# Designs tried in a protein design run: peptides against a protein of PDB entry 6B9H. Part 67

Target 1, 151 residues: chain A of PDB entry 6B9H
Amino acid sequence: AELCESLLTWIQTFNVDAPCQTVEDLTNGVVMAQVLQKIDPAYFDENWLNRIKTEVGDNWRLKISNLKKILKGILDYNHEILGQQINDFTLPDVNLIGEHSDAAELGRMLQLILGCAVNCEQKQEYIQAIMMMEESVQHVVMTAIQELMSK

## One batch from the design tools (peptide; made by RFdiffusion4, then SolubleMPNN)

Design b2_p19_7_s2 (from b2_p19_7, 11 letters changed)
Fold by OpenDDE base, seed 5:
Structure b2_p19_7_s2 (fold): chain B 151 residues (1-151), chain A 19 residues (1-19)
Amino acid sequence: as target 1 above (151 residues)
Amino acid sequence: SAESKRTRAFFEELLQQAL
């Protein structure tokens, strides 16, 4: 999916410790959790990060468990910190991500993380970083941001 | 291109709103 691939490229700019080269690398939620910690380490602190299991392997049940925690964290962050600036009209299906590596649903999850980045305290820095990416990627990111904020 | 200009304008405005 175009959205997922573009946002994967964006996720890679965070230079997290976990492998983040493929869609499959993102399905256990570890990369996403590390990205969220970079976005707001005061909110997504060590206690929060420690709730995400790192030794998941191919266990789709554990993947889904992690993804549910991450989605909850994103939604709580949107409500408690961002003042509900992100529209959650279409939430990602974490079951499809964990069990089937569904790229479309993963794209939706990454879109929510994008919303966190462009609305957080360091939003200026993340926006500027996006503006340094390839134009084709910027276009997809633009559309994703518009969907989050225009509903 | 026109699309490139629209994309640039979008992020410039978004950045301005962030300041």
Scores: peptide ipSAE 0.703, ipTM 0.949, DockQ to the pose 0.907
Fold by OpenDDE base, seed 4:
Structure b2_p19_7_s2 (fold): chain B 151 residues (1-151), chain A 19 residues (1-19)
Amino acid sequence: as target 1 above (151 residues)
Amino acid sequence: SAESKRTRAFFEELLQQAL
């Protein structure tokens, strides 16, 4: 999906330790967890990150478990820190991501992470970084942000 | 393109709000 592809490109700018070259690389949640820690290390601290299993392999049950924790973290962050600035009514189906590597649902997951970035303390830096990306990626990101911030 | 300009304008405004 276009959303997933563009946001994967965006995710790659974080230069996390975990492999993040393909959609499949993101399905275990490890990359996403590391990205969230970069976005707000005070909230997504080492204690939080340690709850994410890193040696998942192809175990879709473990993937789903990680993804559920990450989704919960994002939603809690939105409520506790961001003041519900993002739309949480169109949530990704983490079962489809974990079991089937569903790119559309993964895109929605990454969209929520995008919401965290553009609303966090360092939102200025993340916005500026997005503005340096390829035009086509910026367009998709813009649309994604608009959807998140709409009520 | 027109779309490129719209996208740039969007982020410029978003950035301004972040400052």
Scores: peptide ipSAE 0.704, ipTM 0.949, DockQ to the pose 0.958
Fold by OpenDDE base, seed 1:
Structure b2_p19_7_s2 (fold): chain B 151 residues (1-151), chain A 19 residues (1-19)
Amino acid sequence: as target 1 above (151 residues)
Amino acid sequence: SAESKRTRAFFEELLQQAL
């Protein structure tokens, strides 16, 4: 999916420790958790990160478990820190991500993380970083942000 | 292009709101 591919490119700019080259690399949630920690290490602290199981392999049940925790963390962050700025009417189906590596649903998950980045304390830096990316990627990101901010 | 200008304008405005 176009959304997923563009946001994968964006995720790669975080230079996290976990492999993040393919859609499959993101399905266990480890990359996403590490990205969230970079976005707000005070909220997504080491204790939070330690709840995410590493080395899950192809165990889709463990992937889904991680993804559920991450989604919950994002939603809580939106409520407690961001002030409910993210549209949560279309939440990603983490079952499809974990079991089938569904790119469309993964895109929706990454979109929520994008919402965290462009609304967090360091939002200026993340917006500026996006403005340095390829225009085609910026366009997709723009559309994704607009969708998040809509009712 | 028009699309490029719209995208740039969007992020410039978003950045301005963040400052």
Scores: peptide ipSAE 0.703, ipTM 0.948, DockQ to the pose 0.978
Fold by OpenDDE base, seed 3:
Structure b2_p19_7_s2 (fold): chain B 151 residues (1-151), chain A 19 residues (1-19)
Amino acid sequence: as target 1 above (151 residues)
Amino acid sequence: SAESKRTRAFFEELLQQAL
């Protein structure tokens, strides 16, 4: 999916410790959790990150468990910190991500993380970083942001 | 291109709102 591929490229700019080269690399949620910690380390602190299991392998049940925690974290962050600026009427299906590596649903999850970045305390820095990416990626990101903010 | 200009304008406005 175009959304997933563009946002994967965006996720790679965070230079997290976990492998993040493929869609499959993101399905266990570890990369996403590390990215969220970079976005707001005061909220997504070490205690929160420690709830995400890192040694998951191909266990889709563990992947789904991690993804559910991450999705909850994003939604709570949106409500408690961002003032519900993200449209949460269309949530990603974490079962499809964990069990089938569904790129479309993963794209929706990454879109929510994008919403966190462009609305957090360091939003200026993340927006500027996006403006340095390839234009084709920027266009997809723009569309994704517009969709998130359309309430 | 037209799309490039629209995209740049979008983020410039978004950035301005963030300042």
Scores: peptide ipSAE 0.703, ipTM 0.949, DockQ to the pose 0.979

Design b2_p19_7_s3 (from b2_p19_7, 9 letters changed)
Fold by OpenDDE base, seed 3:
Order: sequence, then C-alpha cells, then structure tokens
Structure b2_p19_7_s3 (fold): chain B 151 residues (1-151), chain A 19 residues (1-19)
Amino acid sequence: as target 1 above (151 residues)
Amino acid sequence: SHMSEETRKFFEELLQKAQ
C-alpha cells in the first residue's frame, strides 16, 4: 500500500532502536511505541513504553495486544493533549495487522502517529523534517494529514 | 511540477499555522 510504504519511510527518520526496515518489522508495535515516545516523552513515558512487550516473535496474539495498547494510547493522547485534532471515525483493524501483516491497516495506524507528530508540541520540527523528504513521500503524507484533519 | 508546487504550498501553510 502506498500509504504504508510512504509512512514507513517517514517512520525510519526517527532512528529508533527497534528494527524498522519492513512492514513485518512494524507489526509487533515496538517501533511505533518508540516513535511515540520520541514524539512526546512526557506522555508516552518509560512506564507507558514498558507495557509494550518486546520479545513477541511471530506470536500474533501478543502483537495484537501491543497494537491495542498503542492505539488506545494514540486515541487518549488525541483526546487529552491534542484536543481532538484526529478524525477517529475510521480506526485501523489491529487484528489484521497483528495476524496478517495487513499493509493497508498498518498504514492507517501509522497515519494516526503522523497525526500525533504534526499536532504535538514539537509539530514545527516534524513538519520541517517532512518538508525535507522525497516529494513522492511528501505528497502521500500531505494527503494523509488532510484526511486526518477532515471532520 | 504542479503536484510539487501544491505539496510545497500545503506544508508552507501548515508550517505557518504551527508558528
């Protein structure tokens, strides 16, 4: 999926500790959790991050468990900190991500994280970073942001 | 290109709102 591929490229700019080269690398939620901590370490603090299981392997049940926690964190962050800037009417199906590595649904998950970045305290820095990316990626990111902000 | 110009203007406006 174009959305997932472009946002994977965006996620890679965070240089997190966990492997983040493939769609499969993202399905356990560890990369996403580490990215969220970089976005807002006061909210997604060490205690929050420690709730995400790192040694998941191919256990799709554990992947889904992690992904549910991450999705909840994103939605709570949007409500408590960002002031409902993200359209949450179409949520990603974390079951499809965890069990089937569904790229389309993973793209939607990463899109929510994008929403956190472009609305957080350091949003100016993240927007500037996106403006330095490849134009093809920028276009997809633009569309993704527009969709998130639409009500 | 037109697409590039559109994208550029979008982020410039978004950045302006962020400041």
Scores: peptide ipSAE 0.646, ipTM 0.918, DockQ to the pose 0.959
Fold by OpenDDE base, seed 5:
Structure b2_p19_7_s3 (fold): chain B 151 residues (1-151), chain A 19 residues (1-19)
Amino acid sequence: as target 1 above (151 residues)
Amino acid sequence: SHMSEETRKFFEELLQKAQ
């Protein structure tokens, strides 16, 4: 999916320790958890990150477990810190991500992380970084933000 | 690559709201 591929490119700018070259690399949630910690290390602290299992392999049950924790973290962050600025009417199906590597649903998960970045304390820096990306990626990101911020 | 005026204006306005 175009959304997933563009947001994967955006995720790669964080330069996290975990491999993040393919859609499959993101399905265990480890990259996403590390990105969230970079976005707000006070909220997504080491204790939170330690709840995400790193030795997952191809175990889709463990992937789903990680993804559920990450989704909960995002939603709690939106409610407790961001003041519920993100539209959570349509949530990603983490079962499809973990079991089938569904790119469309993964795109929706990455979109929620994008929402965290453009609303967090360092929002200005993340917005400016997006403005330095390729125009085609910027356009997809713009559309994704517009969808998230709509009531 | 060249950023479109539409995209530029969107992110500039977003930055203004972020300040």
Scores: peptide ipSAE 0.648, ipTM 0.922, DockQ to the pose 0.657
Fold by OpenDDE base, seed 2:
Structure b2_p19_7_s3 (fold): chain B 151 residues (1-151), chain A 19 residues (1-19)
Amino acid sequence: as target 1 above (151 residues)
Amino acid sequence: SHMSEETRKFFEELLQKAQ
């Protein structure tokens, strides 16, 4: 999916410890959790991160478990910190991500993370970083942001 | 390009709101 591929490129700019080169790499949620910690380490602190299992392998049940925790974290962050600035009308199906590596649903998950980045305390820096990306990626990101912030 | 300018303008405005 175009959204997923563009946001994967964006996610890669965070240079997290976990592998993040493919869609499959993101399906266990570890990369996403690490990215969220970078976005707001006070909220997504070490205690929160420690709830995400890192040695998941191909166990899709464990992937889904992680993804559910991450999604909850994002939604809680949106409510408690961001003040409901992002649209969560259509939530990603974490079951499809974990079991089938569904790129479209993964894209929606990454879109929520994008929402966190462009609304967090360091939003200015993240926006500036996006402005330095390839134009094709910028366009997809722009569309994704517009969709998130529409009420 | 038109798309490039549109995208640039979007992020400039978004950045302005962030400041």
Scores: peptide ipSAE 0.649, ipTM 0.919, DockQ to the pose 0.922
Fold by OpenDDE base, seed 1:
Structure b2_p19_7_s3 (fold): chain B 151 residues (1-151), chain A 19 residues (1-19)
Amino acid sequence: as target 1 above (151 residues)
Amino acid sequence: SHMSEETRKFFEELLQKAQ
Protein backbone atom coordinates (compact mmCIF):
# COMPACT_ATOMS: atom_id res chain seq x y z
CA ALA B 1 0.00 0.00 0.00
CA GLU B 2 1.21 3.48 -0.86
CA LEU B 3 0.40 4.83 2.59
CA CYS B 4 2.37 2.09 4.31
CA GLU B 5 5.41 2.46 2.06
CA SER B 6 5.57 6.22 2.47
CA LEU B 7 5.15 6.05 6.22
CA LEU B 8 7.73 3.27 6.43
CA THR B 9 10.14 5.70 4.78
CA TRP B 10 9.16 8.29 7.36
CA ILE B 11 9.60 5.83 10.24
CA GLN B 12 13.11 5.05 9.00
CA THR B 13 14.13 8.66 9.63
CA PHE B 14 13.90 8.02 13.38
CA ASN B 15 16.89 5.65 13.24
CA VAL B 16 15.64 3.39 16.02
CA ASP B 17 17.64 0.41 17.24
CA ALA B 18 15.23 -2.24 15.95
CA PRO B 19 15.32 -3.33 12.29
CA CYS B 20 12.91 -1.24 10.22
CA GLN B 21 13.63 -1.96 6.56
CA THR B 22 10.51 -3.91 5.60
CA VAL B 23 6.81 -4.09 6.37
CA GLU B 24 7.50 -7.37 8.14
CA ASP B 25 9.98 -5.63 10.45
CA LEU B 26 7.21 -3.40 11.75
CA THR B 27 4.63 -6.12 12.43
CA ASN B 28 5.89 -6.97 15.93
CA GLY B 29 5.46 -3.38 17.10
CA VAL B 30 8.98 -2.97 18.49
CA VAL B 31 9.95 -0.27 15.98
CA MET B 32 6.68 1.53 16.60
CA ALA B 33 7.23 1.49 20.34
CA GLN B 34 10.76 2.87 19.98
CA VAL B 35 9.51 5.61 17.65
CA LEU B 36 6.81 6.59 20.11
CA GLN B 37 9.41 6.82 22.86
CA LYS B 38 11.39 9.23 20.71
CA ILE B 39 8.27 11.30 20.05
CA ASP B 40 7.49 11.67 23.76
CA PRO B 41 9.91 9.96 26.15
CA ALA B 42 8.14 11.38 29.19
CA TYR B 43 4.91 9.62 28.30
CA PHE B 44 6.24 6.57 26.47
CA ASP B 45 8.90 6.01 29.11
CA GLU B 46 10.99 2.97 29.93
CA ASN B 47 8.24 1.48 32.05
CA TRP B 48 5.86 1.69 29.10
CA LEU B 49 8.43 0.39 26.62
CA ASN B 50 9.25 -2.58 28.86
CA ARG B 51 5.70 -3.85 28.38
CA ILE B 52 6.50 -4.48 24.71
CA LYS B 53 8.11 -7.87 24.16
CA THR B 54 11.18 -7.66 21.94
CA GLU B 55 11.88 -11.33 21.30
CA VAL B 56 8.79 -12.09 19.23
CA GLY B 57 10.05 -13.85 16.11
CA ASP B 58 7.25 -15.07 13.88
CA ASN B 59 4.78 -15.56 16.73
CA TRP B 60 1.72 -13.71 15.46
CA ARG B 61 0.02 -13.96 18.83
CA LEU B 62 2.86 -12.08 20.48
CA LYS B 63 2.84 -9.57 17.63
CA ILE B 64 -0.85 -8.91 18.14
CA SER B 65 -0.33 -8.57 21.88
CA ASN B 66 2.35 -5.93 21.33
CA LEU B 67 0.29 -4.12 18.71
CA LYS B 68 -2.73 -3.96 21.00
CA LYS B 69 -0.61 -2.37 23.73
CA ILE B 70 0.83 0.13 21.28
CA LEU B 71 -2.57 1.04 19.88
CA LYS B 72 -3.88 1.56 23.39
CA GLY B 73 -0.87 3.72 24.19
CA ILE B 74 -1.49 5.87 21.13
CA LEU B 75 -5.15 6.31 21.95
CA ASP B 76 -4.40 7.11 25.59
CA TYR B 77 -1.76 9.60 24.48
CA ASN B 78 -4.31 11.25 22.20
CA HIS B 79 -6.80 11.57 25.04
CA GLU B 80 -4.44 12.48 27.89
CA ILE B 81 -1.81 14.60 26.14
CA LEU B 82 -2.89 15.65 22.64
CA GLY B 83 -6.46 16.61 23.50
CA GLN B 84 -8.28 14.35 21.02
CA GLN B 85 -6.67 15.78 17.89
CA ILE B 86 -6.52 12.38 16.17
CA ASN B 87 -9.60 10.93 14.52
CA ASP B 88 -9.75 7.28 15.60
CA PHE B 89 -12.96 6.42 13.76
CA THR B 90 -11.23 3.79 11.64
CA LEU B 91 -8.74 2.05 13.88
CA PRO B 92 -6.23 -0.37 12.40
CA ASP B 93 -6.97 -4.07 12.61
CA VAL B 94 -3.97 -5.27 14.59
CA ASN B 95 -4.96 -8.89 14.00
CA LEU B 96 -4.44 -8.48 10.26
CA ILE B 97 -1.10 -6.79 10.90
CA GLY B 98 0.13 -9.51 13.25
CA GLU B 99 -1.19 -12.52 11.36
CA HIS B 100 -0.81 -11.42 7.75
CA SER B 101 1.48 -8.38 7.71
CA ASP B 102 -1.39 -6.46 6.13
CA ALA B 103 0.17 -3.34 4.63
CA ALA B 104 -3.06 -1.35 4.51
CA GLU B 105 -3.76 -1.86 8.20
CA LEU B 106 -0.12 -1.27 9.06
CA GLY B 107 -0.40 2.00 7.19
CA ARG B 108 -3.29 2.99 9.42
CA MET B 109 -1.20 2.20 12.48
CA LEU B 110 1.72 4.29 11.24
CA GLN B 111 -0.74 7.06 10.40
CA LEU B 112 -1.72 7.22 14.06
CA ILE B 113 1.95 7.52 15.02
CA LEU B 114 2.27 10.29 12.44
CA GLY B 115 -0.58 12.01 14.24
CA CYS B 116 1.34 11.80 17.49
CA ALA B 117 4.43 13.35 15.90
CA VAL B 118 2.67 16.29 14.25
CA ASN B 119 0.71 17.10 17.42
CA CYS B 120 3.32 16.50 20.15
CA GLU B 121 5.43 19.10 21.95
CA GLN B 122 8.10 18.85 19.25
CA LYS B 123 5.55 18.98 16.41
CA GLN B 124 7.36 21.84 14.67
CA GLU B 125 10.54 19.80 14.35
CA TYR B 126 8.72 16.79 12.95
CA ILE B 127 6.77 18.87 10.45
CA GLN B 128 9.97 20.54 9.26
CA ALA B 129 11.63 17.15 8.89
CA ILE B 130 8.74 15.93 6.73
CA MET B 131 9.10 19.00 4.53
CA MET B 132 12.66 17.88 3.80
CA MET B 133 11.57 14.45 2.53
CA GLU B 134 11.01 13.37 -1.07
CA GLU B 135 8.02 15.06 -2.72
CA SER B 136 6.01 11.91 -3.36
CA VAL B 137 6.34 10.93 0.30
CA GLN B 138 5.34 14.42 1.40
CA HIS B 139 2.16 14.20 -0.64
CA VAL B 140 1.12 10.91 0.91
CA VAL B 141 1.93 12.22 4.38
CA MET B 142 -0.13 15.34 3.72
CA THR B 143 -3.12 13.24 2.73
CA ALA B 144 -2.64 11.07 5.80
CA ILE B 145 -2.59 14.08 8.13
CA GLN B 146 -5.66 15.57 6.47
CA GLU B 147 -7.59 12.36 6.94
CA LEU B 148 -6.37 11.95 10.51
CA MET B 149 -7.44 15.41 11.64
CA SER B 150 -10.73 15.56 9.76
CA LYS B 151 -13.62 15.25 12.19
CA SER A 1 4.36 21.66 -9.99
CA HIS A 2 0.78 22.06 -8.86
CA MET A 3 1.12 19.14 -6.48
CA SER A 4 4.33 20.54 -5.07
CA GLU A 5 2.75 23.92 -4.39
CA GLU A 6 -0.29 22.34 -2.79
CA THR A 7 1.88 20.25 -0.51
CA ARG A 8 4.16 23.15 0.37
CA LYS A 9 1.27 25.39 1.30
CA PHE A 10 -0.29 22.68 3.43
CA PHE A 11 2.80 22.18 5.55
CA GLU A 12 3.49 25.89 5.80
CA GLU A 13 0.03 26.41 7.20
CA LEU A 14 0.51 23.45 9.52
CA LEU A 15 3.77 24.96 10.75
CA GLN A 16 2.09 28.27 11.37
CA LYS A 17 -0.48 26.57 13.57
CA ALA A 18 2.28 24.67 15.36
CA GLN A 19 4.13 27.85 16.41
Scores: peptide ipSAE 0.647, ipTM 0.919, DockQ to the pose 0.925

Design b2_p19_7_s4 (from b2_p19_7, 11 letters changed)
Fold by OpenDDE base, seed 5:
Structure b2_p19_7_s4 (fold): chain B 151 residues (1-151), chain A 19 residues (1-19)
Amino acid sequence: as target 1 above (151 residues)
Amino acid sequence: SEESKRTQQFFQELLQQAL
C-alpha cells in the first residue's frame, strides 16, 4: 500500500534501534513503540516500553499482543494528552497486521502515530522534518494528516 | 508543479498553527 510505504519512509527518519527496513520489521510493534517513546518520552516512558515484548520472532500471537498495547497507548495518548484531536473512527485491525502483515492496516497504524507526532509538544519539529522529505512522500503524508484531522 | 505548491502551502499553514 502506498500509505504504508510512505509512512515507513517517515518512520525510518526516527533512527530507532530496532530494524525498520521492511513492512515485516514493523509487524511486531517494537519499532512503533520506540518511535512513540521518541515522540513523547514522558508519556511513553520506560515503564510503558517495557510492556512491549522484544523477542517475538514469527509468533503472530505475540505480535498481536504488542500491537494491541501500542494501539491502546495511542488512543489513550490522544484522549488524555492531545485532547481527542485525531479521528479514531477507523481503527487499524491489529490481527491482520500481526497474523498476515497486512500493509493497508499497518498503514492505518502508522497514520495514528503520525497524528501523535503532528499534535504533540514537539509538533513544530516534526512538521519541519516532514517538509524536508521528498515531495511525493510529503503529498501522501499531507493526505494522511487531512484524513485524521477531518470529522 | 501545482500539486507541489499545494503541498508546500498545506505544511506552511500547519506549521503556522503549531507556532
Scores: peptide ipSAE 0.688, ipTM 0.945, DockQ to the pose 0.958
Fold by OpenDDE base, seed 4:
Structure b2_p19_7_s4 (fold): chain B 151 residues (1-151), chain A 19 residues (1-19)
Amino acid sequence: as target 1 above (151 residues)
Amino acid sequence: SEESKRTQQFFQELLQQAL
């Protein structure tokens, strides 16, 4: 999906430790968790990150478990820190991500992370970084932000 | 392109709101 591919490119700019070259690399949630920690290390602290299982392999149940924790973290972050600035009524189906590597649903998950970045304390830096990306990526990101911020 | 200009305008405005 276009959303997923563009946001994967965006995710890669974080230079996290976990492999993040393919859609499949993101399905276990480890990359996403590390990205969230970079976005707000005070909230997504080491204790939070330690709840995300690493080395899950192809175990889709463990993937889903991680993804559920990440989604909960994002939603809690929206409520507790961001002041519910993100429209989260349409949530990604983490079951489809974990079991089937569904790119469309993964895109929606990454979109929520994008929402965290453009609303966090360092939002200015993340926005500026996006402005330096390829135009095609910027366009998709713009659309994704618009969808998130709409009420 | 015109679309590129619109995209840049969007982020410029978003950035302004972030400041």
Scores: peptide ipSAE 0.688, ipTM 0.945, DockQ to the pose 0.925
Fold by OpenDDE base, seed 3:
Structure b2_p19_7_s4 (fold): chain B 151 residues (1-151), chain A 19 residues (1-19)
Amino acid sequence: as target 1 above (151 residues)
Amino acid sequence: SEESKRTQQFFQELLQQAL
């Protein structure tokens, strides 16, 4: 999916410790959790990150468990910190991500993380970083932001 | 391109709102 591929490229700019080269690399949620910690380390602190299992392998049940925690974290962050800037009526299906590596649903999850970045305390820096990316990626990111913040 | 211009304008406006 175009959304997933573009946001994967965006996620790679965070230079997290976990491997993040493929869609499959993102399905266990570890990369997403590390990215969220970079976005707001006070909220997504070490205690929160430690709830995400890192040695998951191909266990789709463990992947889904991680993804559910991450999704909850994103939604709570939106409500508690961002003032509900993200439209959460259409949520990603984490079961499809964990069990089937569904790129479309993964794109939706990454879109929510994008929403966190462009609304957080360091939003200016993340917006500027996006503006330095390839134009085709910027276009997809723009569309994703518009969809997130529309009601 | 015109599409590129629209994209750049979007982020410039978004950035302005963030300041």
Scores: peptide ipSAE 0.687, ipTM 0.945, DockQ to the pose 0.983
Fold by OpenDDE base, seed 1:
Structure b2_p19_7_s4 (fold): chain B 151 residues (1-151), chain A 19 residues (1-19)
Amino acid sequence: as target 1 above (151 residues)
Amino acid sequence: SEESKRTQQFFQELLQQAL
């Protein structure tokens, strides 16, 4: 999906330790967890990150378990820190991500992370970084942000 | 392009709100 591809490109700018070159690389949630820690290390701290299993392989059950924890973390962050600035009515189906590497649903998950970045304390830095990306990516990101902020 | 201008305007406004 176009959303997933553009947001994958955005995720790659974080230069996390985990592999993040393909959609499949993101399905275990490890990259997403590391990105969230970069966005707000005080909230997504070491204790939180340690709850995410790193040795997952192709075990879709472990992937789903990680993804559920990450989704909960994002939603809790939105409620506790961001003051519900993003719309969480259309949640990603983490089962489809874990079982089938569904790009559309993965895009929805990355969209939520985008919401965290553009609303966190360092939002200015992340917005400026997006403005330096390719125009086609910026357009998709803009649409994604607009959808998130639409209540 | 006009689309590019709209995109840049969006982020400029978003950035202004962030400051």
Scores: peptide ipSAE 0.689, ipTM 0.945, DockQ to the pose 0.925

Design b2_p19_8_s1 (from b2_p19_8, 12 letters changed)
Fold by OpenDDE base, seed 3:
Structure b2_p19_8_s1 (fold): chain B 151 residues (1-151), chain A 19 residues (1-19)
Amino acid sequence: as target 1 above (151 residues)
Amino acid sequence: SSSRQKFLKEFEELLKKYF
């Protein structure tokens, strides 16, 4: 999916430790968790990150477990820190991500992380980074932000 | 290009609208 591919490119700018070259690399949630820690290390602290299992392999049950924790973290962050600036009515189906590597649902998950980045304390740095991305990626990211903030 | 400038302007306006 275009959303997923563009947001994968965006995710790669964080230069996290976990492999993040393919859609499959994101399905276990480890990259997403590390990105969230970079976005707000005070909230997504080491204790939170340690709850995400890193040695998952192809175990879709473990992937789903991680993804559920991450989704909860995002929703809690939105409620507790961001003041619900982003709309979370349409939640990603983490079962489809974990079991089937569903790119569309993964894109929705990454979109929520994008929402965290553009609303966090360091939002200006992330906004500036987005403005430096390739045009096609910028278009998708812009549309994704608009969708998050307009509802 | 003119199209690129137009795109960037629209994005900046979006940012000003929501942030």
Scores: peptide ipSAE 0.107, ipTM 0.740, DockQ to the pose 0.840
Fold by OpenDDE base, seed 4:
Structure b2_p19_8_s1 (fold): chain B 151 residues (1-151), chain A 19 residues (1-19)
Amino acid sequence: as target 1 above (151 residues)
Amino acid sequence: SSSRQKFLKEFEELLKKYF
């Protein structure tokens, strides 16, 4: 999916420790968790990050468990910190991500993380970084932001 | 290019609208 591919490129700009070269690399949630910690380390602190299992392998049940925790973290962050600035649209199906590496659902998950970045305390830095990305990626990111923020 | 400039303008307008 174009959304997933573009947002994967965006995720790679965070330079997290976990491998993040492929869609499959994202399905265990470890990269996502590390990205969220970079976005807001005060909220997604070490205690929060430690709840995410890092040695998951191909265990889809463990992947789903991680993804559920991450999704909850994102939703709580939106409510508690961002003040519900992100629209309540269709949530990603983390079961499809964990069990089937569903790119479309993964794209939706990454879109929520994008929402955290562009609404966090350092939003201007992330927006500026997006403005420096390749045009095709910018287009997808712009559309994704518009979907998140439009009411 | 003009196309690129138009795109960036649209993005800037989006940013002004929501941020």
Scores: peptide ipSAE 0.100, ipTM 0.736, DockQ to the pose 0.840
Fold by OpenDDE base, seed 2:
Structure b2_p19_8_s1 (fold): chain B 151 residues (1-151), chain A 19 residues (1-19)
Amino acid sequence: as target 1 above (151 residues)
Amino acid sequence: SSSRQKFLKEFEELLKKYF
């Protein structure tokens, strides 16, 4: 999906330790968790990160477990820290991500992480980085932000 | 290009609106 592909490119700018080159690389949630820690290390601290299993392999049940924790973390962060500024439209189906590597649902998950970045304490730095991205990716990111913030 | 300038302007307006 276009959303997933563009947001994957955006995710790669975080330069996390976990492999993040393919859609499949993101399905276990480890990259997402590391990105969230970079966004707000005080909230997504080491204790939170340690709840995410890093050695999952192809176990889709463990992938789903991680993804559920990450989604919960994002929603809690939005409520507790961001003041629920993100539009709570359709939530991603983490079962489809974990079991089937569904790119459309993965795109929705990455969109929520984008919402965290553009509303966090360092939002200006992330916005500036987005302004420097390639045009096609920048367009998708802008559209995704519009969808998140429009109410 | 004019299309690129228009795109960037729209993005800046979006940022002003929500941030």
Scores: peptide ipSAE 0.108, ipTM 0.744, DockQ to the pose 0.763
Fold by OpenDDE base, seed 1:
Structure b2_p19_8_s1 (fold): chain B 151 residues (1-151), chain A 19 residues (1-19)
Amino acid sequence: as target 1 above (151 residues)
Amino acid sequence: SSSRQKFLKEFEELLKKYF
C-alpha cells in the first residue's frame, strides 16, 4: 500500500536500532516501540519499552501481543498527553498485521505514530523534517496528517 | 511547478489550522 510504503520511509528517518527495511521488519512492533520512545522518551520510557518482546521471530502470537501493547500506548498517549487531538475513527487491525503482515493495516498503525510525532513536544522538528522529504513521500505523509487532524 | 507550490501552500494552511 502507498500509505505503508511512504510511512515506512518516514519511519526509517528515525534510525532506530531494530531492522526497519521491509514491511515484515515492522510487524513485530519493535521498530514502532523504539520510534515512540524517540518521540517522547518521558512517556514511552525504558520501563514501557521493556514490555515489548524483542526476540519474536516468526511467532505471530507474540507479534500481535506486542502490537496490542503499542496500540494501547498510542491511544493512552493521545488521551493523557496529546489531549485527544488525533482522530482515531479507524483503528488498525493488529491481528492482520501480526498474522498476515497486512500492509494496509500496518499503514494505519504507522499513521497513528505519525500523529504522535506531529503533536508531541518536539512536533516542530518533526513537521520541519517532513517538509524536507522527497516529494512523492511527502505528499502521502501530508495527506495522512490531514486525515488524522481533520474531523 | 505551480501544482506543487499550490500543494505546499495548502499544507501551510493546514499547519496554521491545526498547529
Scores: peptide ipSAE 0.105, ipTM 0.742, DockQ to the pose 0.513; fails the geometry check

Design b2_p19_8_s2 (from b2_p19_8, 10 letters changed)
Fold by OpenDDE base, seed 2:
Structure b2_p19_8_s2 (fold): chain B 151 residues (1-151), chain A 19 residues (1-19)
Amino acid sequence: as target 1 above (151 residues)
Amino acid sequence: SSSRQELRKKFLELLSKYF
């Protein structure tokens, strides 16, 4: 999916420790958790990060477990910190991500993380970074932001 | 480029709407 591909490119700009070159690399949630910690380390602190299992391998049940924790974290962050500014009427199906590496659902998950970035304390820095992205990727990212913030 | 400038303008307009 184009959304997933563009947001994967965006995720790569965070330079996290975990491998993040392919869709499959993101399915265990480790990259996403590390990105969220970079976005807001006070909220997504070490205690939160330690709940995400790093040695998952191909165990899709463990992937789903991680993804559920991450999704909950994002939703809680939206309510507690961001003031419920993200439109979450369509939530990603983490089962499809974990078991089948579903790119469309992964794109929705990454879109929620994008929402965290553009609403966090360092929102201006992330916005500036997005404005420097390649045009085709930037267009998709901007459209994704608009979708998240619109009623 | 003009395309980049237009895209930037639209993004700034979008940001002004939500932030």
Scores: peptide ipSAE 0.104, ipTM 0.751, DockQ to the pose 0.943
Fold by OpenDDE base, seed 3:
Structure b2_p19_8_s2 (fold): chain B 151 residues (1-151), chain A 19 residues (1-19)
Amino acid sequence: as target 1 above (151 residues)
Amino acid sequence: SSSRQELRKKFLELLSKYF
């Protein structure tokens, strides 16, 4: 999916420790957790990050478990810190991500993380980074932000 | 390029609605 591919490119700009070159690399949630920690290390602290299992291999049950924790973290962050600025009426299906590497649902998950970045304390830094992205990717990211913020 | 300028303009307009 175009959304997933563009947001994968965006995720790669965070330069996290975990491999993040393919859609499959994102399905265990480890990259997502590390990105969230960079976005707000006070909220997504080391204790929170340590709840995400790093050695899951191809175990889709463990992937789903991680993804559920990630999604909960995002939703809690939106409620507790961001003041419910993200439109979360359509949530990603983490079962499809974990079991089938569903790119469309993964795109929705990454879109929620994008929402965290553009609404966090360092939002201006992330907005500036988006302004420097390749044109086609920037367009998709911009559209994704619009969808998140529109209610 | 003109397309880049327009895209940047649209993004700034979008941001001005929410920030």
Scores: peptide ipSAE 0.093, ipTM 0.742, DockQ to the pose 0.901
Fold by OpenDDE base, seed 4:
Structure b2_p19_8_s2 (fold): chain B 151 residues (1-151), chain A 19 residues (1-19)
Amino acid sequence: as target 1 above (151 residues)
Amino acid sequence: SSSRQELRKKFLELLSKYF
């Protein structure tokens, strides 16, 4: 999906330790968790990160478990820190991500992470980075932000 | 390019609306 591919490109700008070259690389949630920690290390601290299993391999049940924890973290962060500034319009189906590497659902998951970035304390830095992205990617990211923030 | 400028304009408008 276009959303997933563009947001994968965006995710890659975080330079996390985990491999993040393909859609499949994101399905275990490890990259997502590391990105969230970069976004707000006080909230997504080491204690939180330690709940995410590494070395999941192809175990889709473990992937789903990680993804559920990440989704919960995002939603809690939105509620507790961001003041519900982003819309919980349609939550990603983490089962489809974990079991089938569903790019569309993964895109929705990454979109929620995007929401965290553009609403966090360092939002201006992330917004500026988005403004510097390649045009086609930027367009998708901007549209995704608009969807999140619209009421 | 004009396309990039227009895209930037739209983004700034988005930011002004939501931030």
Scores: peptide ipSAE 0.089, ipTM 0.738, DockQ to the pose 0.880
Fold by OpenDDE base, seed 1:
Structure b2_p19_8_s2 (fold): chain B 151 residues (1-151), chain A 19 residues (1-19)
Amino acid sequence: as target 1 above (151 residues)
Amino acid sequence: SSSRQELRKKFLELLSKYF
């Protein structure tokens, strides 16, 4: 999906330790968890990160478990820290991500992480980074932000 | 480029609504 492809490119700018070159690399949630920790290490701290299983392999049940924890973390962060600024009318189906590597649903998950980045304490830094991205990718990311922030 | 400038303008306009 166009959204997933562009947001994968965006995710890669975080230079996390976990492999993040393909859609499949993101399905276990480890990259996403590490990105969230970079966005707000005070909230997504080591105690939070330790709840995410790292040695998942192809176990889709473990993937889904991780993804559910991450989604909950994002939603809690939105409520407790961001003040409900992210529109969650279309929450990602983490079952489809974990079991089938569904790119469309993964895109929606990454979009929520994008929402965290552009609303966090360092939001201006992340916004500036987005403004320096390749034009076609930037367009998709900007559209994704617009959708998240629309009331 | 002009397209980049236009995209930047639209982004800044978008950001001004929410930030």
Scores: peptide ipSAE 0.092, ipTM 0.741, DockQ to the pose 0.950

